Peptides against a protein of PDB entry 7AL2. Designs and how they scored, part 94

Target 1, 85 residues: chain A of PDB entry 7AL2
Amino acid sequence: YEIMLIRPKTIDDINYVVDQVLEESNPVILDLSFLEKESPANFKLAGEKIKQMRSNYGAEALLLSRCNDKNLIIIAPKGVSLVRK

## One batch from the design tools (peptide; made by RFdiffusion4, then SolubleMPNN)

Design b2_p28_4_s2 (from b2_p28_4, 11 letters changed)
Fold by OpenDDE base, seed 5:
Structure b2_p28_4_s2 (fold): chain B 85 residues (1-85), chain A 28 residues (1-28)
Amino acid sequence: as target 1 above (85 residues)
Amino acid sequence: MELEIYLEEGDEEFKDAVEYLEELIKKM
């Protein structure tokens, strides 16, 4: 698998994340800071989709880092475990 | 066999992103 890195800015980007996790089985590291600031509606949409991937498809999602200019989250597909070392 | 991604702990603990995001959304 590949680990995808993206700072989503549009709905298309959000859907790309969903495709990567569910169709390609690739973990995705997201920075949601752009959406949080520029589009609360799309930020909420992203949150809903992450929740759906967890609840319906067995994905795992963890907060990696939160600061003033970053909101980093990793989403792993069902076949990939996130383990703290 | 399940694949694993190992995360090293930083300045803050890793937590469930869904819960985290829901909390943020409530504050919006």
Scores: peptide ipSAE 0.519, ipTM 0.878, DockQ to the pose 0.868
Fold by OpenDDE base, seed 2:
Parts: structure tokens; C-alpha cells; sequence
Structure b2_p28_4_s2 (fold): chain B 85 residues (1-85), chain A 28 residues (1-28)
């Protein structure tokens, strides 16, 4: 698999994340800071999609870092375990 | 398969992103 690094800015980006996790089985590291600041509607949509991937498809979604200028989340598809070292 | 994540000093510990995002969304 590949690890995707994305700072989503559009609905297309959000859908791309979903495809990467569910169809390609690639982990994705997201920075949601752009959506949080620039599009509350798309931020909410992203949150809904992440929740659905966890609840319905066995994905794991963890917060990595939150500060004033970043909002980092990792989403791993089912079959990829996130291990803290 | 496993993915190992190494945190820099000062980074937050892993927490469930869904719960975190739901709390943020409630405040919007």
C-alpha cells in the first residue's frame, strides 16, 4: 500500500480520500485545517465520511496533532493496524 | 499489516478522530 498525504480543499478531495481508503486500501494522513477554516460545510462532510468509514467499513481514524495551523488525522483501512511505538 | 507512527515531542497522543471531530462540529 501507499500512504497518502492530503490537505483537502474541495469535495472532490474528500471523495478522493474515501476512494483511497475504501477502494485502494491506502492509509491517508489528512490535514483538515483548510476545511475547518474555509468551509465549515465541507468540514462537516469530511467528518461524516470519516465516521462512516470507521463505523461501516472497519477503518481506524486517529487524531495525530491539533494546533492553531494544523489538524492532522490518520485514517487506516481495515487490514492496516496503527501501532504506537 | 502494521503502520508504525512516531510522534515528535509535543504532539498529541492518539485519540479517536470521530469523537474529536464530532465535538468540533458541535461548536460550529
Amino acid sequence: as target 1 above (85 residues)
Amino acid sequence: MELEIYLEEGDEEFKDAVEYLEELIKKM
Scores: peptide ipSAE 0.512, ipTM 0.875, DockQ to the pose 0.565
Fold by OpenDDE base, seed 4:
Structure b2_p28_4_s2 (fold): chain B 85 residues (1-85), chain A 28 residues (1-28)
Amino acid sequence: as target 1 above (85 residues)
Amino acid sequence: MELEIYLEEGDEEFKDAVEYLEELIKKM
């Protein structure tokens, strides 16, 4: 598997994240800071899709960092467990 | 078989992202 790194800027990017998690079974580390600042509508959409992946497909989603104007989140598909030390 | 990714905890890091995002969205 691959760990995808992305800072989504468009709806296409958001859908790419969904495809990576659900279809490719790749974890995704994403920075939502662009959407948070530039497109509240798409930020909300991203939030809904992350929620849906967790609720309906058994994905896990954790906040990695909220500092220095970053909003880093990891989304892991069902086959990848995120373990806190 | 599940693969495990280990994270070392910091401040508010590693909390549930859905809850976190919902809180942010409410403030928008």
Scores: peptide ipSAE 0.514, ipTM 0.876, DockQ to the pose 0.804
Fold by OpenDDE base, seed 3:
Structure b2_p28_4_s2 (fold): chain B 85 residues (1-85), chain A 28 residues (1-28)
Amino acid sequence: as target 1 above (85 residues)
Amino acid sequence: MELEIYLEEGDEEFKDAVEYLEELIKKM
């Protein structure tokens, strides 16, 4: 698999994330800071999609980092486990 | 398969992102 890196800016980007996780089975590392600041509506949409992937498809989503200019989250599809050592 | 993440740990790191995002959204 590939690990996708994206800072979503549009609805198309959000749907791309969903496609990568559900169809391609690729983990995605997202920075949601752009949406948080520039589009509360799309930020909410992204949150809903992440919740749906967890609830309905067995994805896992963890916060990696929160600071002034970053909101980093990893989403792993079912079959890819996130492990802390 | 496994994906191992190595980051500097803080109070918020590695917590459930859904819960985190829901809290942020409620403040908007």
Scores: peptide ipSAE 0.515, ipTM 0.876, DockQ to the pose 0.569

Design b2_p28_4_s3 (from b2_p28_4, 8 letters changed)
Fold by OpenDDE base, seed 4:
Structure b2_p28_4_s3 (fold): chain B 85 residues (1-85), chain A 28 residues (1-28)
Amino acid sequence: as target 1 above (85 residues)
Amino acid sequence: EVREIELEEGDEKFEDAVKYLEELIASM
C-alpha cells in the first residue's frame, strides 16, 4: 500500500480521501485544519465520511495532533492496523 | 492478513487528541 498525505480543501479532496481508503486500500494522513477554519459545512462532511468509513467499512481513525495550526488524522483501511507504541 | 502501522507517541497530547477525535466524530 501507499500512504497518502493531504490537506483537504474541497469536496473533491474529501471524496479523494474516501476513494483512497475504500477503493485503493491506502492509509491517509490528513490535516483537517483548512476545512475546520474555512468551511464548517465541509468539515462536518469530512467527519461524516470518516464516521461512515469506520462504521460501515472497518476503517480506523486516530487523531495524531491537535493544535491551533493543525488537525492531523490518520485513517487506515480495513486490513491495516494502527498500533500505538 | 492484517498489516500493522506502528505509531510512536511523539506528542504528549496524543492520548488527549485521540479522545478529542472520538468526541468530535461522535458529535457529527
Scores: peptide ipSAE 0.024, ipTM 0.502, DockQ to the pose 0.467
Fold by OpenDDE base, seed 5:
Structure b2_p28_4_s3 (fold): chain B 85 residues (1-85), chain A 28 residues (1-28)
Amino acid sequence: as target 1 above (85 residues)
Amino acid sequence: EVREIELEEGDEKFEDAVKYLEELIASM
């Protein structure tokens, strides 16, 4: 698999994340800082999509880093395990 | 619930905000 890196800015970007996780079975590292600051509605939408992927498709999500300028989350598809050591 | 969080360097609430985000993700 490939690991995709993205800082979503639009709904199309959010749908890209969903496609990568569910259709391509690729983990995605995404920075939600743009949506959090510029579009509360799309930030909420992104969260709802992550919930759906976890609840319905067995995806995992984990916070990687939070600071003033970044909100980094990894989403892994079912079959790719996230291990914290 | 998903909500906006704004932080400044040296913000004493930073650790609380990080904990909130971790709990949010865990609840998804």
Scores: peptide ipSAE 0.025, ipTM 0.452, DockQ to the pose 0.059
Fold by OpenDDE base, seed 3:
Structure b2_p28_4_s3 (fold): chain B 85 residues (1-85), chain A 28 residues (1-28)
Amino acid sequence: as target 1 above (85 residues)
Amino acid sequence: EVREIELEEGDEKFEDAVKYLEELIASM
């Protein structure tokens, strides 16, 4: 698999993330800081999609870093385990 | 069965959106 890195800015970017996780089975490292500041509606919508991927498709999600200019999370698809050592 | 669920752009207040996602992130 590949690990995708993206700072989504549009709804198309969010749908790209969903496609990578569910269709391509690729982990995605997301920076949600743009949506948080510039698009409250899509920020909320992105969160709802992450919840749906976790609840319905076996994805895992982990907060990596949170500060004023970064909101980093990793989403792992079903079949890729996030392991803390 | 896995399929893509497309998002539709909508409207939401900033404070509500931030609060919602912060709660989600806290659960990760």
Scores: peptide ipSAE 0.022, ipTM 0.463, DockQ to the pose 0.047
Fold by OpenDDE base, seed 2:
Structure b2_p28_4_s3 (fold): chain B 85 residues (1-85), chain A 28 residues (1-28)
Amino acid sequence: as target 1 above (85 residues)
Amino acid sequence: EVREIELEEGDEKFEDAVKYLEELIASM
């Protein structure tokens, strides 16, 4: 698999994340800082998509970093486990 | 640049990050 990195700005970008996780089985490192600042509606949408992937498709998610200019989350598809050592 | 992220068992920072994520998702 490949690890995708994206800072979504549009609904198309959000759908790209969903496609990578569910269809391509690629983990995604996601920076939500743009949506959080510029589009509360799309920020909420992104969160709902993450919840749906976790609840319905066995995806895992983990916060990597949070500050004023970044909000980094890794989303792993079913079959790719996030493991702490 | 590439930075290594270490997530160790019992790491307080890891637990805080997980807690924050759950709160963030729940608020959406």
Scores: peptide ipSAE 0.026, ipTM 0.490, DockQ to the pose 0.188

Design b2_p28_4_s4 (from b2_p28_4, 11 letters changed)
Fold by OpenDDE base, seed 1:
Structure b2_p28_4_s4 (fold): chain B 85 residues (1-85), chain A 28 residues (1-28)
Amino acid sequence: as target 1 above (85 residues)
Amino acid sequence: TTLEIELEEGDEKFEDAVEYLEKLIKEM
């Protein structure tokens, strides 16, 4: 698999994340800071999609870091385990 | 497949992103 890195800015970007996780089975490290600041509506949409991936498809989603500059989350598809060393 | 993640943070456990995001959205 590949690990995708993205800072979503549009609905297309959000859907790209979904496709990577569910269709390509690639983990995604995403920064939601842009959406949080610039588009509350799309930020909410992103949250809904992440919840759906966890609830319906067995994805795992963890917060990595929250600060003024970034809002990092990792989403792993079913079959990829996230392990803290 | 296993993906190992190392963070600068100490023994703090990972926070569930869904719970985190729901909290943020509620506050918006």
Scores: peptide ipSAE 0.442, ipTM 0.840, DockQ to the pose 0.545
Fold by OpenDDE base, seed 3:
Structure b2_p28_4_s4 (fold): chain B 85 residues (1-85), chain A 28 residues (1-28)
Amino acid sequence: as target 1 above (85 residues)
Amino acid sequence: TTLEIELEEGDEKFEDAVEYLEKLIKEM
């Protein structure tokens, strides 16, 4: 698999994340800081999509880091386990 | 398949992203 890196800016980007996780089975590390600052509506949408992937498709979603300029989350498809060493 | 993540010293602890995002959205 590939690990996708993205800072979503549009709804298309959010849907791209969903497709990567559910269709391509690729983990995604995403930075939500742009949406948080520029589009509260799309930030909320992204949160809903992440929740749905966890609840309905067995994805795992963890916060990696938050600071003033980043909001990093990893989404792992079912079959890819996130483990802290 | 396992994806192992190592955090640097001082990095934030892992937490559930859904719970985290719900808190943020509530604050907005």
Scores: peptide ipSAE 0.458, ipTM 0.847, DockQ to the pose 0.575
Fold by OpenDDE base, seed 4:
Structure b2_p28_4_s4 (fold): chain B 85 residues (1-85), chain A 28 residues (1-28)
Amino acid sequence: as target 1 above (85 residues)
Amino acid sequence: TTLEIELEEGDEKFEDAVEYLEKLIKEM
């Protein structure tokens, strides 16, 4: 698998994340800071989709870092576990 | 497969993203 890195800015980007996790089984590290700041509606949409991936598809979603310019979340598909050492 | 992630930050920030995001969304 590949680990995808993306700072989504559009709905297409959000859907790309979903495809990567659910269809490609690739973990995705997201920076949601753009959506949080520039598009609250799409930020909410992203949150909804992350919740859905966890609840319905066995994905794991963890907050990696939050600060003034970053909102980093990793979403791992079912089959890839995330472990903090 | 297990992916180990090493972070400099404390455990306090290594939380479930859904709960985190729901909190933020509620505040919007």
Scores: peptide ipSAE 0.439, ipTM 0.839, DockQ to the pose 0.556
Fold by OpenDDE base, seed 5:
Structure b2_p28_4_s4 (fold): chain B 85 residues (1-85), chain A 28 residues (1-28)
Amino acid sequence: as target 1 above (85 residues)
Amino acid sequence: TTLEIELEEGDEKFEDAVEYLEKLIKEM
């Protein structure tokens, strides 16, 4: 698999994240700081999509960093486990 | 395959992101 890195800015970007996790089975590290600041509506949409991927498709989603202007989250598909050292 | 990621800053506890996001959305 590949690990995708993205700072989503549009609905298309949000759907790209969903496609990468569910269709391509690729983990995604995403920065939600742009949406949080510039589009509360799309931030909420992103949150809903992440919740759906966890609840309905067995994805795992962890907060990596919440500091300054960063809001980093990793989403792993069901077949990929996240382990901390 | 195993990959290790080191973070310079942030929450090293690695919280569940859904709970985190729900809190933020609720406070918006």
Scores: peptide ipSAE 0.441, ipTM 0.839, DockQ to the pose 0.423

Design b2_p28_5_s2 (from b2_p28_5, 12 letters changed)
Fold by OpenDDE base, seed 2:
Structure b2_p28_5_s2 (fold): chain B 85 residues (1-85), chain A 28 residues (1-28)
Amino acid sequence: as target 1 above (85 residues)
Amino acid sequence: SAKEKEEKEKLLKEGKEILEETVSKRKK
């Protein structure tokens, strides 16, 4: 698989993330900072999509970093484990 | 407008709540 990196700015970007996780089975490193600042509606939507992927498809979501102008989350599809050493 | 600002703040709050429940944090 591939690891995708994206800082979504539009609904299309959000749907791209969903497609990568569910259809392509690729983990996605997601920066929500743009949506949080520029589009609260799409920020909420992104959260809802992440929740749906976890609840309905067994995806895993882990916070990587939340600091200055960054809100980084990794989303892994079912079958790809996130392991901390 | 004040109404728009309030709505945006509500959306942010709701989004943050969803993520807090959904996204795991690394154990210290």
Scores: peptide ipSAE 0.649, ipTM 0.883, DockQ to the pose 0.933; fails the geometry check
Fold by OpenDDE base, seed 5:
Structure b2_p28_5_s2 (fold): chain B 85 residues (1-85), chain A 28 residues (1-28)
Amino acid sequence: as target 1 above (85 residues)
Amino acid sequence: SAKEKEEKEKLLKEGKEILEETVSKRKK
């Protein structure tokens, strides 16, 4: 599989994340900082989609970094384990 | 406007709450 990196700015970008995780079975590292600053509505939508992928499809989501101007999360499809060394 | 700002802040709060319950954190 591939690991996708994206800083979503639009609804299309959010749907792209969903497609990568559920259809392509690719982990996604996403930065929500743009949505958090520029589109609170789409920020909430992104959160809802992540919750749906976890609850309905067994995806895993892990916080990578939360600091000034960054909100990095990795989403892994079911069957891909996130391991800490 | 004040109303628009309040609505945006509400959406941000709700989004953060969803992520808090959904996204796991590393063990310290």
Scores: peptide ipSAE 0.648, ipTM 0.883, DockQ to the pose 0.904
Fold by OpenDDE base, seed 3:
Structure b2_p28_5_s2 (fold): chain B 85 residues (1-85), chain A 28 residues (1-28)
Amino acid sequence: as target 1 above (85 residues)
Amino acid sequence: SAKEKEEKEKLLKEGKEILEETVSKRKK
């Protein structure tokens, strides 16, 4: 599989993330900082989509970094395990 | 406007609450 990196700016970008996780089974490293600053409505939508992927499709979501400049989350599709060694 | 600002702040708060309950902060 591939690991996707994206800082979404639009609804199309959010849907791209959903497609990568659910259809392509690719993990996604996601930076929500743009949406948080520029589009609170789409920020909330992104959160709802992440929750749906976890609750309905067995995805896993982990916080990587949170600061003023970044809000980094990794989303792993079902079948891909996040492992710390 | 003040009304638009209030709505945006509400959306941010709701989004943060969703992420807090959804996203794990450490790998177990």
Scores: peptide ipSAE 0.645, ipTM 0.883, DockQ to the pose 0.726
Fold by OpenDDE base, seed 4:
Structure b2_p28_5_s2 (fold): chain B 85 residues (1-85), chain A 28 residues (1-28)
Amino acid sequence: as target 1 above (85 residues)
Amino acid sequence: SAKEKEEKEKLLKEGKEILEETVSKRKK
């Protein structure tokens, strides 16, 4: 599989993330900082999509970094294990 | 407007709450 990196800015970007995880089975590292700053509505939407992927499709989401200027999360599709060593 | 600002702040809080309950912070 491939690991996708994206800082989503639009609804299309959010849907791209969903497609990568669910259809392509690719983990995605995403930064939600743009949406958080520029589009609160889409920020919430992104959160909802992540929750849905976890709840309905067995995806896993892990926080990588959270600060004032970034919000980094990795989303792994079912079958891909996230391990910290 | 004040109404728009309030709505945006609400959306941010709701989004953060969703992520807090959804995204793991620790791993085995």
Scores: peptide ipSAE 0.648, ipTM 0.883, DockQ to the pose 0.745; fails the geometry check

Design b2_p28_5_s4 (from b2_p28_5, 14 letters changed)
Fold by OpenDDE base, seed 5:
Structure b2_p28_5_s4 (fold): chain B 85 residues (1-85), chain A 28 residues (1-28)
Amino acid sequence: as target 1 above (85 residues)
Amino acid sequence: MESEEEEKKKLLEEGRKILDETVSKRKK
C-alpha cells in the first residue's frame, strides 16, 4: 500500500481521503489545519467522515500532532495496524 | 438567531467534539 499525505482544502480533498482509505486501502496522514481555519463546515464534515470510516469500516485514527495551525491525524484502513514504539 | 460568527464557532466546536471522540491519542 501507499501512504498518502494531504492538507485538505476542499470537499473534493475530503472525498479523496475517504477514497484512499476505503477504496485503495491506503493510510492517510492529513492536516486539518486549513479546514479548521478557513471552513468550519468542512472541518466538521471531515470529522464526520473520519468517524464514519471508523464506525462503519473499522478504520483507525490516531492523533500525531495538535498545536496552533497544525492538526495532524493518521487514518489507517482496517487491514493496517498502527504501532507505537 | 445566531450570527454568522457564532455559527462558525458552533461548527468548530462540533467538529472538535467529533474528533475527540473518534481520534485516539494513545494506542490501546
Scores: peptide ipSAE 0.684, ipTM 0.900, DockQ to the pose 0.686
Fold by OpenDDE base, seed 3:
Structure b2_p28_5_s4 (fold): chain B 85 residues (1-85), chain A 28 residues (1-28)
Amino acid sequence: as target 1 above (85 residues)
Amino acid sequence: MESEEEEKKKLLEEGRKILDETVSKRKK
């Protein structure tokens, strides 16, 4: 599989994340900082989609970094384990 | 009736709440 990197700006970008996790089974490293600043509605929508992927499809979401200029989360599809060596 | 600015603030708070409950913060 591939690991995708994205800082979503639009609804199309949010849907792209969903497709990568659920259809392609690719982990996604996601930066929500743009949506948080520029589109509160799409920021909430992104959160709802992440919750849905966890609850309904067994995805896992882990915080990587939270500061003023970034909000980094990794979303792993079911079957992909996050391991530290 | 809430102003546009108040509605934006509410959406941010709701989004933050969802993420706080959904995203794990356990450091591995």
Scores: peptide ipSAE 0.681, ipTM 0.898, DockQ to the pose 0.744
Fold by OpenDDE base, seed 1:
Structure b2_p28_5_s4 (fold): chain B 85 residues (1-85), chain A 28 residues (1-28)
Amino acid sequence: as target 1 above (85 residues)
Amino acid sequence: MESEEEEKKKLLEEGRKILDETVSKRKK
């Protein structure tokens, strides 16, 4: 698999993330900082999509960092284990 | 009536709430 890195700006970007996780089985490292600042509606939508992927498809979502200009989350498909040591 | 800025603030709060409930901060 590949690991995708994206800072989504549009609904198309959000749907791209969903496609990568569910269809391609690729982990995605997300930076939600743009949506949080520029599009509250799409920020909420992104959160809803992450929740759906976890609840309905067994994806895992882990917070990597939340600070100035960063809101980093990794989303892994069901077959990929996230391990922290 | 609620202003546009108040609605945006509400959406942010709702989004943050969803993420807090959805995204793990620790490995289980």
Scores: peptide ipSAE 0.683, ipTM 0.900, DockQ to the pose 0.709
Fold by OpenDDE base, seed 4:
Structure b2_p28_5_s4 (fold): chain B 85 residues (1-85), chain A 28 residues (1-28)
Amino acid sequence: as target 1 above (85 residues)
Amino acid sequence: MESEEEEKKKLLEEGRKILDETVSKRKK
């Protein structure tokens, strides 16, 4: 698999994340900072999509970093184990 | 009717709440 890195800015980007996780089974490292700053509606939508992927498809979402300028989360599809050492 | 700013604040709070409930802060 590949690991995708994206800072989503549009609904299309959000849907791209969903597609990568669910259809391609690729982990995605995403930065939600743009949406949080520029599009509260799409920020909420992104959160809803992440929740749906976890609840309905067994994806795992883990916080990598939350600071003033970044909100980094990794979303792993079912079958990919996230390990922190 | 809420102002645009009030709605944005609400959306952010709702989004943050969803993420807090959904995203793990540490590996369990």
Scores: peptide ipSAE 0.685, ipTM 0.901, DockQ to the pose 0.702

Design b2_p28_6_s1 (from b2_p28_6, 8 letters changed)
Fold by OpenDDE base, seed 3:
Structure b2_p28_6_s1 (fold): chain B 85 residues (1-85), chain A 28 residues (1-28)
Amino acid sequence: as target 1 above (85 residues)
Amino acid sequence: ENEENIKKAEELNKKMGIEEGTIEPLLK
């Protein structure tokens, strides 16, 4: 698999993340800071999509970093385990 | 930074079901 990195800015970017996780089975490292600041509506939409992937498809999501201009989250598809050591 | 904005963002992340798993200390 590949690990995708993206800072989404549009709804198309959000749908791209969903496609990568569910169709391609690729983990995604996601920076939500742009949406959080520039589009609260799309930030909420992104959250709903993450919740759907977790609830319906067994995806996992972890917060990696929350600081200045960063809101980093990793989303892993079912089959790729996130393990803390 | 605005502490209120950070708190609100953390609460939203919790609603999204995003668990805390920060690796920031390891990156320094």
Scores: peptide ipSAE 0.044, ipTM 0.594, DockQ to the pose 0.147
Fold by OpenDDE base, seed 2:
Structure b2_p28_6_s1 (fold): chain B 85 residues (1-85), chain A 28 residues (1-28)
Amino acid sequence: as target 1 above (85 residues)
Amino acid sequence: ENEENIKKAEELNKKMGIEEGTIEPLLK
């Protein structure tokens, strides 16, 4: 598989993330800082999609970094384990 | 105000079911 990197700016970008995780089975590292600052509605939508992927499809999500200007999250599809060392 | 935004983001992360990890960011 591939690891995709994206900083979503639109709804299409959010749907791209969903497609990568659920259809392509690729982990995605995404920076939600743009949506958080520029579109509260789409930021909420992104969160709902992440929750749905976890609840319904066995995806995992891990916060990598959170500061004033970054919100980095990795989402792994079912079958790809996120392991802490 | 900034603190409020951080708290809201953290609350949303919790609702999303996102657990915290500590990794040096690779995105540039």
Scores: peptide ipSAE 0.043, ipTM 0.591, DockQ to the pose 0.121; fails the geometry check
Fold by OpenDDE base, seed 4:
Structure b2_p28_6_s1 (fold): chain B 85 residues (1-85), chain A 28 residues (1-28)
Amino acid sequence: as target 1 above (85 residues)
Amino acid sequence: ENEENIKKAEELNKKMGIEEGTIEPLLK
């Protein structure tokens, strides 16, 4: 698999993340800081999509970093385990 | 202002079911 990196800015970007996780089975490291700051509506939408992927498809989501300019999250599809040591 | 945004984002993260797994040392 590939690990995709993206900082979503649009709904199309959000749908791209969903496609990568569910259709391509690729983990995605995404920075939600743009949506968080610039589009509360799309930030909420991204969250709903993440929840749906977890609830319906067995995806995992983990917060990697949170600071003033970053909100890094990894989303892993079912079959790719996120292991914390 | 930023403090309020952080609180809202953390609350939303909880709703998303996102767990914390910080890798801050790797970002330095």
Scores: peptide ipSAE 0.046, ipTM 0.597, DockQ to the pose 0.130; fails the geometry check
Fold by OpenDDE base, seed 5:
Structure b2_p28_6_s1 (fold): chain B 85 residues (1-85), chain A 28 residues (1-28)
Amino acid sequence: as target 1 above (85 residues)
Amino acid sequence: ENEENIKKAEELNKKMGIEEGTIEPLLK
């Protein structure tokens, strides 16, 4: 599989993330900082999509960095385990 | 201001079910 990196700016980008995780079974490293600052509505939508992927499809999500200017999250599809050493 | 925004974002992350696993110490 591939590991996708994206800083989504639009709803299309959010849907792209969903497609990568659920349809392509690719982990995604996601930076939500743009949406958080520029579109609270789409930021919330992204969160809802992440929750749905976890709840309905067994995806796993882990916060990599959260500070003033970053909101980095890794989302792994079912079957790809995130392991902290 | 910024502190409040961070708090709101953290609350949302919690609602998303995102666990903390920062790699910043490793990157340093």
Scores: peptide ipSAE 0.047, ipTM 0.590, DockQ to the pose 0.134

